# Designs tried in a protein design run: peptides against a protein of PDB entry 5T59. Part 134

Target 1, 112 residues: chain A of PDB entry 5T59
Amino acid sequence: TTPTMQSTSLLTEHLGYPPISLVDDIINAVNEIMYKCTNAMEKYLMQRNIIGKKDFSDEIKIGTAKLESLLENSVDKNFDKLELYVLRNILSIPSDLLEENRFRLLHHEKLV
Target 2, 90 residues: chain B of PDB entry 5T59
Amino acid sequence: EHIRFQRLVQVCNKALEESIRKLQSWEKIHECFPNYGQTREGIENLTVCQQQVIKLWSNLSRVEFDAIFHERSIEEKLNQLDDLINKARS

## One batch from the design tools (peptide; made by RFdiffusion4, then SolubleMPNN)

Design b2_p23_5_s4 (from b2_p23_5, 12 letters changed)
Fold by OpenDDE base, seed 3:
Structure b2_p23_5_s4 (fold): chain B 112 residues (1-112), chain C 90 residues (1-90), chain A 23 residues (1-23)
Amino acid sequence: as target 1 above (112 residues)
Amino acid sequence: as target 2 above (90 residues)
Amino acid sequence: EEEIDEEEERKLLEELREYVEKQ
């Protein structure tokens, strides 16, 4: 079942925010974590860029950039799947409840 | 029965695990540093870096995701959603 | 895997922690 305008409105009322906002928070967080990780790797290795008499600075910069790209692609793929799953299967209302009855239940709970 | 929050945690963990999968491969790490990784010291540095980055990934994700879930009160809200659905069907 | 310097491992962990704390 795909999300509808009605389900989005009802869930927004229930949550106090649009369902997509939760997903946005999650995705923003993992992206921040990702760049913190890759930045840390680069800095650590750049502090150890000289082995013997050879400077590996260029290789380290290129290598860490490759790892960052690899991680970016994986994060994008897996969290796109997560977004779809969350919105369709977790933050969802069964179609049989997408009637006035569901609306009444939400109002009733708020008044109690 | 409450099931939605459990599912949320599960899919988040899965996405995090799959995202870091390639960094867990020594082969992939070594491929990015072909000459650096031909030295003893380079191998040691890469090994330590790989291990600690994976730990950092795990720790940061745990802290940040828990904070999000708390700020959004998502466990409570999803439990309430489960209850509402069950009540409507009874 | 081959042996690694435990001190280096500790240093990296500490550096990473410090980095996170500064953010």
Scores: peptide ipSAE 0.080, ipTM 0.889, DockQ to the pose 0.016
Fold by OpenDDE base, seed 1:
Structure b2_p23_5_s4 (fold): chain B 112 residues (1-112), chain C 90 residues (1-90), chain A 23 residues (1-23)
Amino acid sequence: as target 1 above (112 residues)
Amino acid sequence: as target 2 above (90 residues)
Amino acid sequence: EEEIDEEEERKLLEELREYVEKQ
């Protein structure tokens, strides 16, 4: 199920930051890594663009762009799933504990 | 007893592994460089590049994700969350 | 699968790492 406002508030208090912030950090990191990897690949191949008498620069640029696009799509898909899983199953409070008495317990434990 | 952090690590690894899956396919790599990959040197360059990119992907993700987990103190926080939940149910 | 030259592999790793590090 979708995280409730109550659980988000409690988790934010517990974590010191909103749960989504962790996911954002992860997603931002993987995106950065993705582009670093593809850029490095392009640079490496561009340094090796001449084979025999043929210049493959254009093909390399196009090819690496295609790979980047494929990777972007895969990252987007898989980390969307990750976001959903993390927010629903990891950074979550069981519904049976989302009661006033349980809320007090969580707050109390923090204060004590 | 403590399960949430382990699950976080697992799901992160899964997402990373699945994300790089297509780059692990030689067929996909070769398809992007049809003429370049028809040369011996091209094949060699692509092969090395493929392997190294996968390694970079793995290494960079490990370093960056560990940094995030540390900065967010997520292992400790998730363990505490597990404890709180277990305590609430007892 | 074609055999890869270890020296070339090392060079690629180093070049890629250096490039990424500089970014």
Scores: peptide ipSAE 0.111, ipTM 0.893, DockQ to the pose 0.016; fails the geometry check
Fold by OpenDDE base, seed 4:
Structure b2_p23_5_s4 (fold): chain B 112 residues (1-112), chain C 90 residues (1-90), chain A 23 residues (1-23)
Amino acid sequence: as target 1 above (112 residues)
Amino acid sequence: as target 2 above (90 residues)
Amino acid sequence: EEEIDEEEERKLLEELREYVEKQ
């Protein structure tokens, strides 16, 4: 269910970094990509803000902001789920390996 | 056998796909630009933006996530973790 | 699927590339 301190410690030793660091990298990356995409879209549309004789600059700015907000909400929701799943189900140590004898096995494998 | 890295890739892809789903809706795009999207040129511009943003989202995420996975050596580490777990249970 | 103007598509991609390069 929830990662224990022992699990986190073991995984950190195994990975060479805390498990949360991987998730942070992923989330930071997707956020960066998100803003790059929306910013580029805004600039593209702003270069085409006049249709006929009407200026749509205000609508474009507001609209792009709305799209960004929509995407932000979706990213936050889905990657929050991702974080939980990764930390609980992927970067996790089964209870079997948290026992004393299995803990020693992990150390043994690392030292050999 | 080796399942954790596969699951990581799957959950990442799912999160990316679900995140961009609303932008794949023309209705959602048009709602953000109600008057601009009523013009022929506006529709054309929005269409280009929508299609290319979705494409770029996918391409950039693939490249960046692969880079992260490589830098963190996560496939190897997760495979090793699987092996350790399997060995412990044998 | 609607046809896309290749030139406009290129311009959008260029905008994105320029943004990335400026960061």
Scores: peptide ipSAE 0.098, ipTM 0.894, DockQ to the pose 0.017
Fold by OpenDDE base, seed 5:
Structure b2_p23_5_s4 (fold): chain B 112 residues (1-112), chain C 90 residues (1-90), chain A 23 residues (1-23)
Amino acid sequence: as target 1 above (112 residues)
Amino acid sequence: as target 2 above (90 residues)
Amino acid sequence: EEEIDEEEERKLLEELREYVEKQ
């Protein structure tokens, strides 16, 4: 059920870029967002690291790192699934159209 | 008749929602800060932090994903793909 | 307390914005 070379070529022509490029953009974006969020969280808490006479700086650093790790694992898992779904079910050409006599249809319609 | 872009948006939202699920758990947050979270002030700070991080996650993802979709013209391209497929089957 | 919460929320948002702008 993996994308064929034929479908990839047709979709690349249609999109103007390989289908995987869209997924790459999405994944890169969410990773950047993830680290921005966790970094902001750490900084926010580090500004509030002293409560009473106790300094919680070390606990905050460790805790935020743990949350980042949990988020990383979840992002990896869920966006791997997303990648598969997008490439198989959204950016895909139905099998009945993956015939030699149908390949010119997409190309022709693009030029018209 | 145009379904692919809608599905793209749906699967993106689902992935984002599932990814942030652990941070939505107060229990999970508290476990990461066991001593800090035993103080009243610490609980307050963590509560605010949790709420805002979730909002920031949602807002940033919306902005960035919309930008990607625009730059890639993906709605138009997927609609065209739907149309081409439907036409080919007629 | 709610007013304090709103201010703290703003501070967190500001931290993120500052980070983004500096990168």
Scores: peptide ipSAE 0.108, ipTM 0.893, DockQ to the pose 0.016

Design b2_p23_6_s1 (from b2_p23_6, 8 letters changed)
Fold by OpenDDE base, seed 4:
Structure b2_p23_6_s1 (fold): chain B 112 residues (1-112), chain C 90 residues (1-90), chain A 23 residues (1-23)
Amino acid sequence: as target 1 above (112 residues)
Amino acid sequence: as target 2 above (90 residues)
Amino acid sequence: DWLAKANSPEAQKKVEELEKELK
């Protein structure tokens, strides 16, 4: 079942915000976390960039960038799936509740 | 009776787990630092770094996601949604 | 693919079972 305009409206009324807003918050958060993690990794290693007499700064920068890319791709893939799942299976209204009588029920409950 | 919030938490955890999977691979980590990882100290540093970043990932995600869920009152709202659905089908 | 698994008939059955247990 795919979300409809009606379901979105009802859920927005119920939630106080559009369903997609929750997903946006989640995705924004994980992106922030992702870059914090990669930044932390780089900083940690850059503080330890010299082993013996050799400076590995360039290798560290390149390596951490590669890891960041890997993580970005994985985050994108998995949280796209999450978005679809949440909107379709969690923040969803069964068809029987989309009927007029059920709509009134939801409205009534909101007013109480 | 209330299942939607549980599902939300589960799918979030799954997405987070799958996202960090590649960083959990020592081989992947080492491949990114071929020369650095040939040194004893380098290996030690990479090992600690890997552990720390995974921990950071887990901790930050927990804190941030919980904050989001709280700010959006999503548990309550999803529980209410479950109740409404159940009521309608009763 | 965990998404595919989550949307599979088997997963739906498990959900239904869980619903029965939790309800």
Scores: peptide ipSAE 0.138, ipTM 0.885, DockQ to the pose 0.076
Fold by OpenDDE base, seed 5:
Structure b2_p23_6_s1 (fold): chain B 112 residues (1-112), chain C 90 residues (1-90), chain A 23 residues (1-23)
Amino acid sequence: as target 1 above (112 residues)
Amino acid sequence: as target 2 above (90 residues)
Amino acid sequence: DWLAKANSPEAQKKVEELEKELK
């Protein structure tokens, strides 16, 4: 079920911001966290790049990049699902409240 | 009576858990460092690194998501939405 | 697929039960 323009308008009025803005904040946050994690991992391993007089710096960089790619793909997939769920099932208005008489109720409650 | 915020928290946690799942696999970690992981010291370093990154993922997510929820007043707003819906159906 | 599970009839039943308990 796709949100209607009416639902979006009502929710925007209620929230004080468009519903998609919340999702955007969440997605932006997880992306930032993702790169912080991969950066920390690379730095930790690069501080331990020499073992038995062998330099593993190149392997560490490549390996960390691979893990980052795996994480990126997973984040993208799962948070796309999250976006759909939030907009359809959480930030949603039942059809019975989209009728004109129910629309007035939402507006009235805000004014009172 | 109030269910929407609970749902939000649940799906956020689920998305975070599923996203980090591959990093929780030792096999996946080791595959990315085939030669480094053939050394004793390398295995030890990778083990610690894996644990730390998962912890960092969890901690940062908690802090950042809580901040978002607070800034957006989403718990209050979703509770109000639940109340409005329940009132309309009563 | 957790999204499919969340939208399943079983999940909806759980939500309904939760709604009753929280009232």
Scores: peptide ipSAE 0.143, ipTM 0.887, DockQ to the pose 0.071
Fold by OpenDDE base, seed 2:
Structure b2_p23_6_s1 (fold): chain B 112 residues (1-112), chain C 90 residues (1-90), chain A 23 residues (1-23)
Amino acid sequence: as target 1 above (112 residues)
Amino acid sequence: as target 2 above (90 residues)
Amino acid sequence: DWLAKANSPEAQKKVEELEKELK
């Protein structure tokens, strides 16, 4: 389920940053990669826009835009899932450990 | 013993794989370029373009995600988290 | 849906099995 404030605080202390920061880095990275890919695709095809005597520039621009939108939708969908999974299942603390024992362990780890 | 980092890598790979799936479909690529793709040269160009983009996606993702994981020391931190949880249960 | 699969009881069982193997 949704992470608790206590879990977030403990993980932030452990990580040195809020758990969401990792997800943000990942999502920002994939978005950048996505646009680099679509830009590369458009440039590649635009360099080859003329076949015979016909100019396909308009079709290429429209087509690449469509592919970009498809990719955007897919990225959004899948990385929203990723965010949920990471925060719930990876960067998470079992509820039974969200007690005095967990605090002691974190304190001990800092001292050792 | 240490499983969280493995899961992180797996879910990242899965998200990347599923995200690029549409571009792996020749049919979808061709649909976006209906007239261009009716020419021999167009088909050739689209084929190469598709392959290159997929490779670019894979390579950039690997480099960028590895950099993030390193900068955030996430493998070490997740291993430590696993250890802490295991200790708490022992 | 891979998220649903990842959060399924079957997936949890696999994790538990993996934990046993790695210990």
Scores: peptide ipSAE 0.133, ipTM 0.886, DockQ to the pose 0.074
Fold by OpenDDE base, seed 1:
Structure b2_p23_6_s1 (fold): chain B 112 residues (1-112), chain C 90 residues (1-90), chain A 23 residues (1-23)
Amino acid sequence: as target 1 above (112 residues)
Amino acid sequence: as target 2 above (90 residues)
Amino acid sequence: DWLAKANSPEAQKKVEELEKELK
């Protein structure tokens, strides 16, 4: 189920940061990695752009751009799913802990 | 007893695996370089490039994600969360 | 779709079983 405001508050208190911050770190990291990979690929091939008497620079640029787009789309799709899963199934508080008595317990644990 | 951090690692690995799947396809790589890939040398270059980028993807993701997990102390926090949940249910 | 699979009833049962085993 969708995280509630209460669960977000409790998790923020527990983690020391909002749950979404972890996801943001992951997303930012994978995006950086993605572009490092595509850049490396382009540079590697551009250093090897001439075969025989033919210059394949234009084809390499177009091809790597296509692969970048493909990877970008896949990253977006899969890490959107990851975000949803993490927030709903990992960084979540079960309903029984959201009851008033259980809520007090969590606060009590912090105070002890 | 502790399951949430394991789930986090698993879902991260799954997302990474599925994201790189298209680049693991030789056919997909080759179709992006139709003329370049018709040369022997081009095929060799593409093969090495494909292998290297996949390794780079794997290595960078491992290092960066581990760093994030450490900086956020997420294993400890998730274990504590599991413990709290178990305690509440006892 | 791995997300759909992860959120499926069968996957949830597996999680529950794992939780029991790990306790």
Scores: peptide ipSAE 0.150, ipTM 0.887, DockQ to the pose 0.076

Design b2_p23_6_s2 (from b2_p23_6, 10 letters changed)
Fold by OpenDDE base, seed 4:
Structure b2_p23_6_s2 (fold): chain B 112 residues (1-112), chain C 90 residues (1-90), chain A 23 residues (1-23)
Amino acid sequence: as target 1 above (112 residues)
Amino acid sequence: as target 2 above (90 residues)
Amino acid sequence: SILEKANSKEAIEKTKELEEELE
């Protein structure tokens, strides 16, 4: 079930922010972490690029780029699933409650 | 009774674990460095690098996600949401 | 932003330490 405008509005009121904002924070964070990891890997290996008088710098750069791409694809896939799951199943309101009664409950709880 | 936050944590962990899965494969790592990985020193360096990056991934994600959850007060908000839904169904 | 707030001094320091361990 896709979130409705009504559910989004109610959840925004409840959370103090749109539900998508949480997902955006998570995705932005993991992307940042991803690039920090790949950057660290490249730096580590580039400091050890010469073995037996042979320079492996080019291979290291290509290899780390491949790993980065691999990680990017995996992150995209898994966190797209996460986004859908969170918005549909966690930050969601059951359809039977998306009526005037639910809206009243939210307001009532805020007033209590 | 409170299940939404638990589910959030679970799916976050699952996404993180599945995302790093291929980097946990030594074969995948070695394939990216075919000549470098033919040297003893290269293998050692790749081994350490693999171990450290996985740790870094785990540690950074823990710290950052916890920070997000805290700043967004998501545990409290999700618990309240559970309560509201349960109350509405009562 | 929330991301900026989440990137506390402590988190930054820990990140640097972990990166230094790898480097």
Scores: peptide ipSAE 0.024, ipTM 0.890, DockQ to the pose 0.024
Fold by OpenDDE base, seed 3:
Structure b2_p23_6_s2 (fold): chain B 112 residues (1-112), chain C 90 residues (1-90), chain A 23 residues (1-23)
Amino acid sequence: as target 1 above (112 residues)
Amino acid sequence: as target 2 above (90 residues)
Amino acid sequence: SILEKANSKEAIEKTKELEEELE
């Protein structure tokens, strides 16, 4: 089920930050890693762009761009699924506990 | 008893593995470099590049995600969440 | 920033080593 406002509030209190913030950190990290990887690949191949008497620089640039695009699409797809799963199944509170008793329990644990 | 953090790690690993899947395909790599990959030296360069970028992906993701989990104290918080839920149901 | 901290620590060292191996 989709997270409720109450669930988000309770989890924010528990975590010290909104649940979505964790997901944002993860997604930002993987995006940065993705571009580091593709950049490294391009640099490596561009240092080896000449074979014999032929210069493959243009092909390398186009090819690495295509690989980057493929990786971007895959990252977007898979981490969209991750976001949905994390927010619905991991950072979630069972509906039967989304009442005053759950709220009181969290406060009790903080006070004791 | 504590299951949420384990699931978080699992889903992160799955997303990372599935994301890099296409780069693990030699056919996909070769298709991006049709003429370069027809040379012996080109094939060798692409092979090394592919292997190293996959390793880079794996190592960077591990370090970065572990850092995030630590900074967010997510293992502790998820364990506590499991405990709270179990306590409420007992 | 979490990313900044990660990049300033072990991640940077490993990245440099792997990039050197790549290049």
Scores: peptide ipSAE 0.023, ipTM 0.890, DockQ to the pose 0.023; fails the geometry check
Fold by OpenDDE base, seed 2:
Structure b2_p23_6_s2 (fold): chain B 112 residues (1-112), chain C 90 residues (1-90), chain A 23 residues (1-23)
Amino acid sequence: as target 1 above (112 residues)
Amino acid sequence: as target 2 above (90 residues)
Amino acid sequence: SILEKANSKEAIEKTKELEEELE
């Protein structure tokens, strides 16, 4: 189920930041890592672009770009699933805690 | 009793593992470098490159995700959330 | 940002070492 506004507010209060911010950090990090990996791969191969008398620079550039695309697509797919799971199942408040009496419990714990 | 943080780590690891799956395929790597991979030296270079990039992926993700979890205090916060839920249900 | 903080000197050094293994 999609998080409610109330749930988001309570979690934001509890976490000190919106739940989505954690997911954003994770996604941004993996994207950066992805770029670093593909860039490193390209550089490594480009330093070894000549075998015998043949220059494979163009093939290396194209090939690395293809791998980057494959990785990007996979990252997008898997971390979209992660986002949904985290927000729905990990950073979530059960309905019983969203009731008025239970709502006070969260505030009370914060004050103590 | 505390389960949410463990689940977070698990799903992060799963996402990372599934994301790198294609690069773990030698066939996929070789397909991207059809002529380069027909040479002995090319195969050797691709093999090393594949191994190193997978290692780099794993190491960087571990370091960066741990840093995020620490900065966001997410283990503590999720443990507290578990405690609140358990308390409410008792 | 958290990502910026993660790019501490130590993190940068570790990253460089890892990148150098591939380069």
Scores: peptide ipSAE 0.024, ipTM 0.890, DockQ to the pose 0.023
Fold by OpenDDE base, seed 1:
Structure b2_p23_6_s2 (fold): chain B 112 residues (1-112), chain C 90 residues (1-90), chain A 23 residues (1-23)
Amino acid sequence: as target 1 above (112 residues)
Amino acid sequence: as target 2 above (90 residues)
Amino acid sequence: SILEKANSKEAIEKTKELEEELE
């Protein structure tokens, strides 16, 4: 079930890029989104940091940091699973097809 | 016939959903702001903030992932892969 | 697979709800 070098090579040729590159793009994107979200949250609350006569800035900073950590952990966990699944089950070639004729088929399709 | 791209979308959505799950919990949000959340205004602000960040998460992920899929031509490539595999098995 | 099972109708529905909330 694990990707082989042969499958990776064939898929790279087919895709025009290594399969892992797609996953990397996805993971990079979600990480960026994650920090944008937490930053937005902090900014929003910091604009509303004073209630009555009390300044909650410190609490807001700490709280948003905690939420960021929670989100980070969840993102890491879930997208690690995603990576494994994509590489093993989506961007994969069945083992029974990993032979010379499969390679020829890919080339044939490119020529047609 | 074409299944791989659908699966890709599904697992992406699942990962996104599960990732944001904690932020969807009001309890988790509130516990991070124990004093702030004891005020009426604080609760209101946190509520709006929670809603907005979830929407932002959804919107940004949709836009960015669609862009990635497009740039990588992944739907087409996965469909072709399905076709190639099916053809090879026939 | 584990992830295939995880992608239940419920999970799909939840994601749709989030998208709908955005719109």
Scores: peptide ipSAE 0.018, ipTM 0.881, DockQ to the pose 0.048

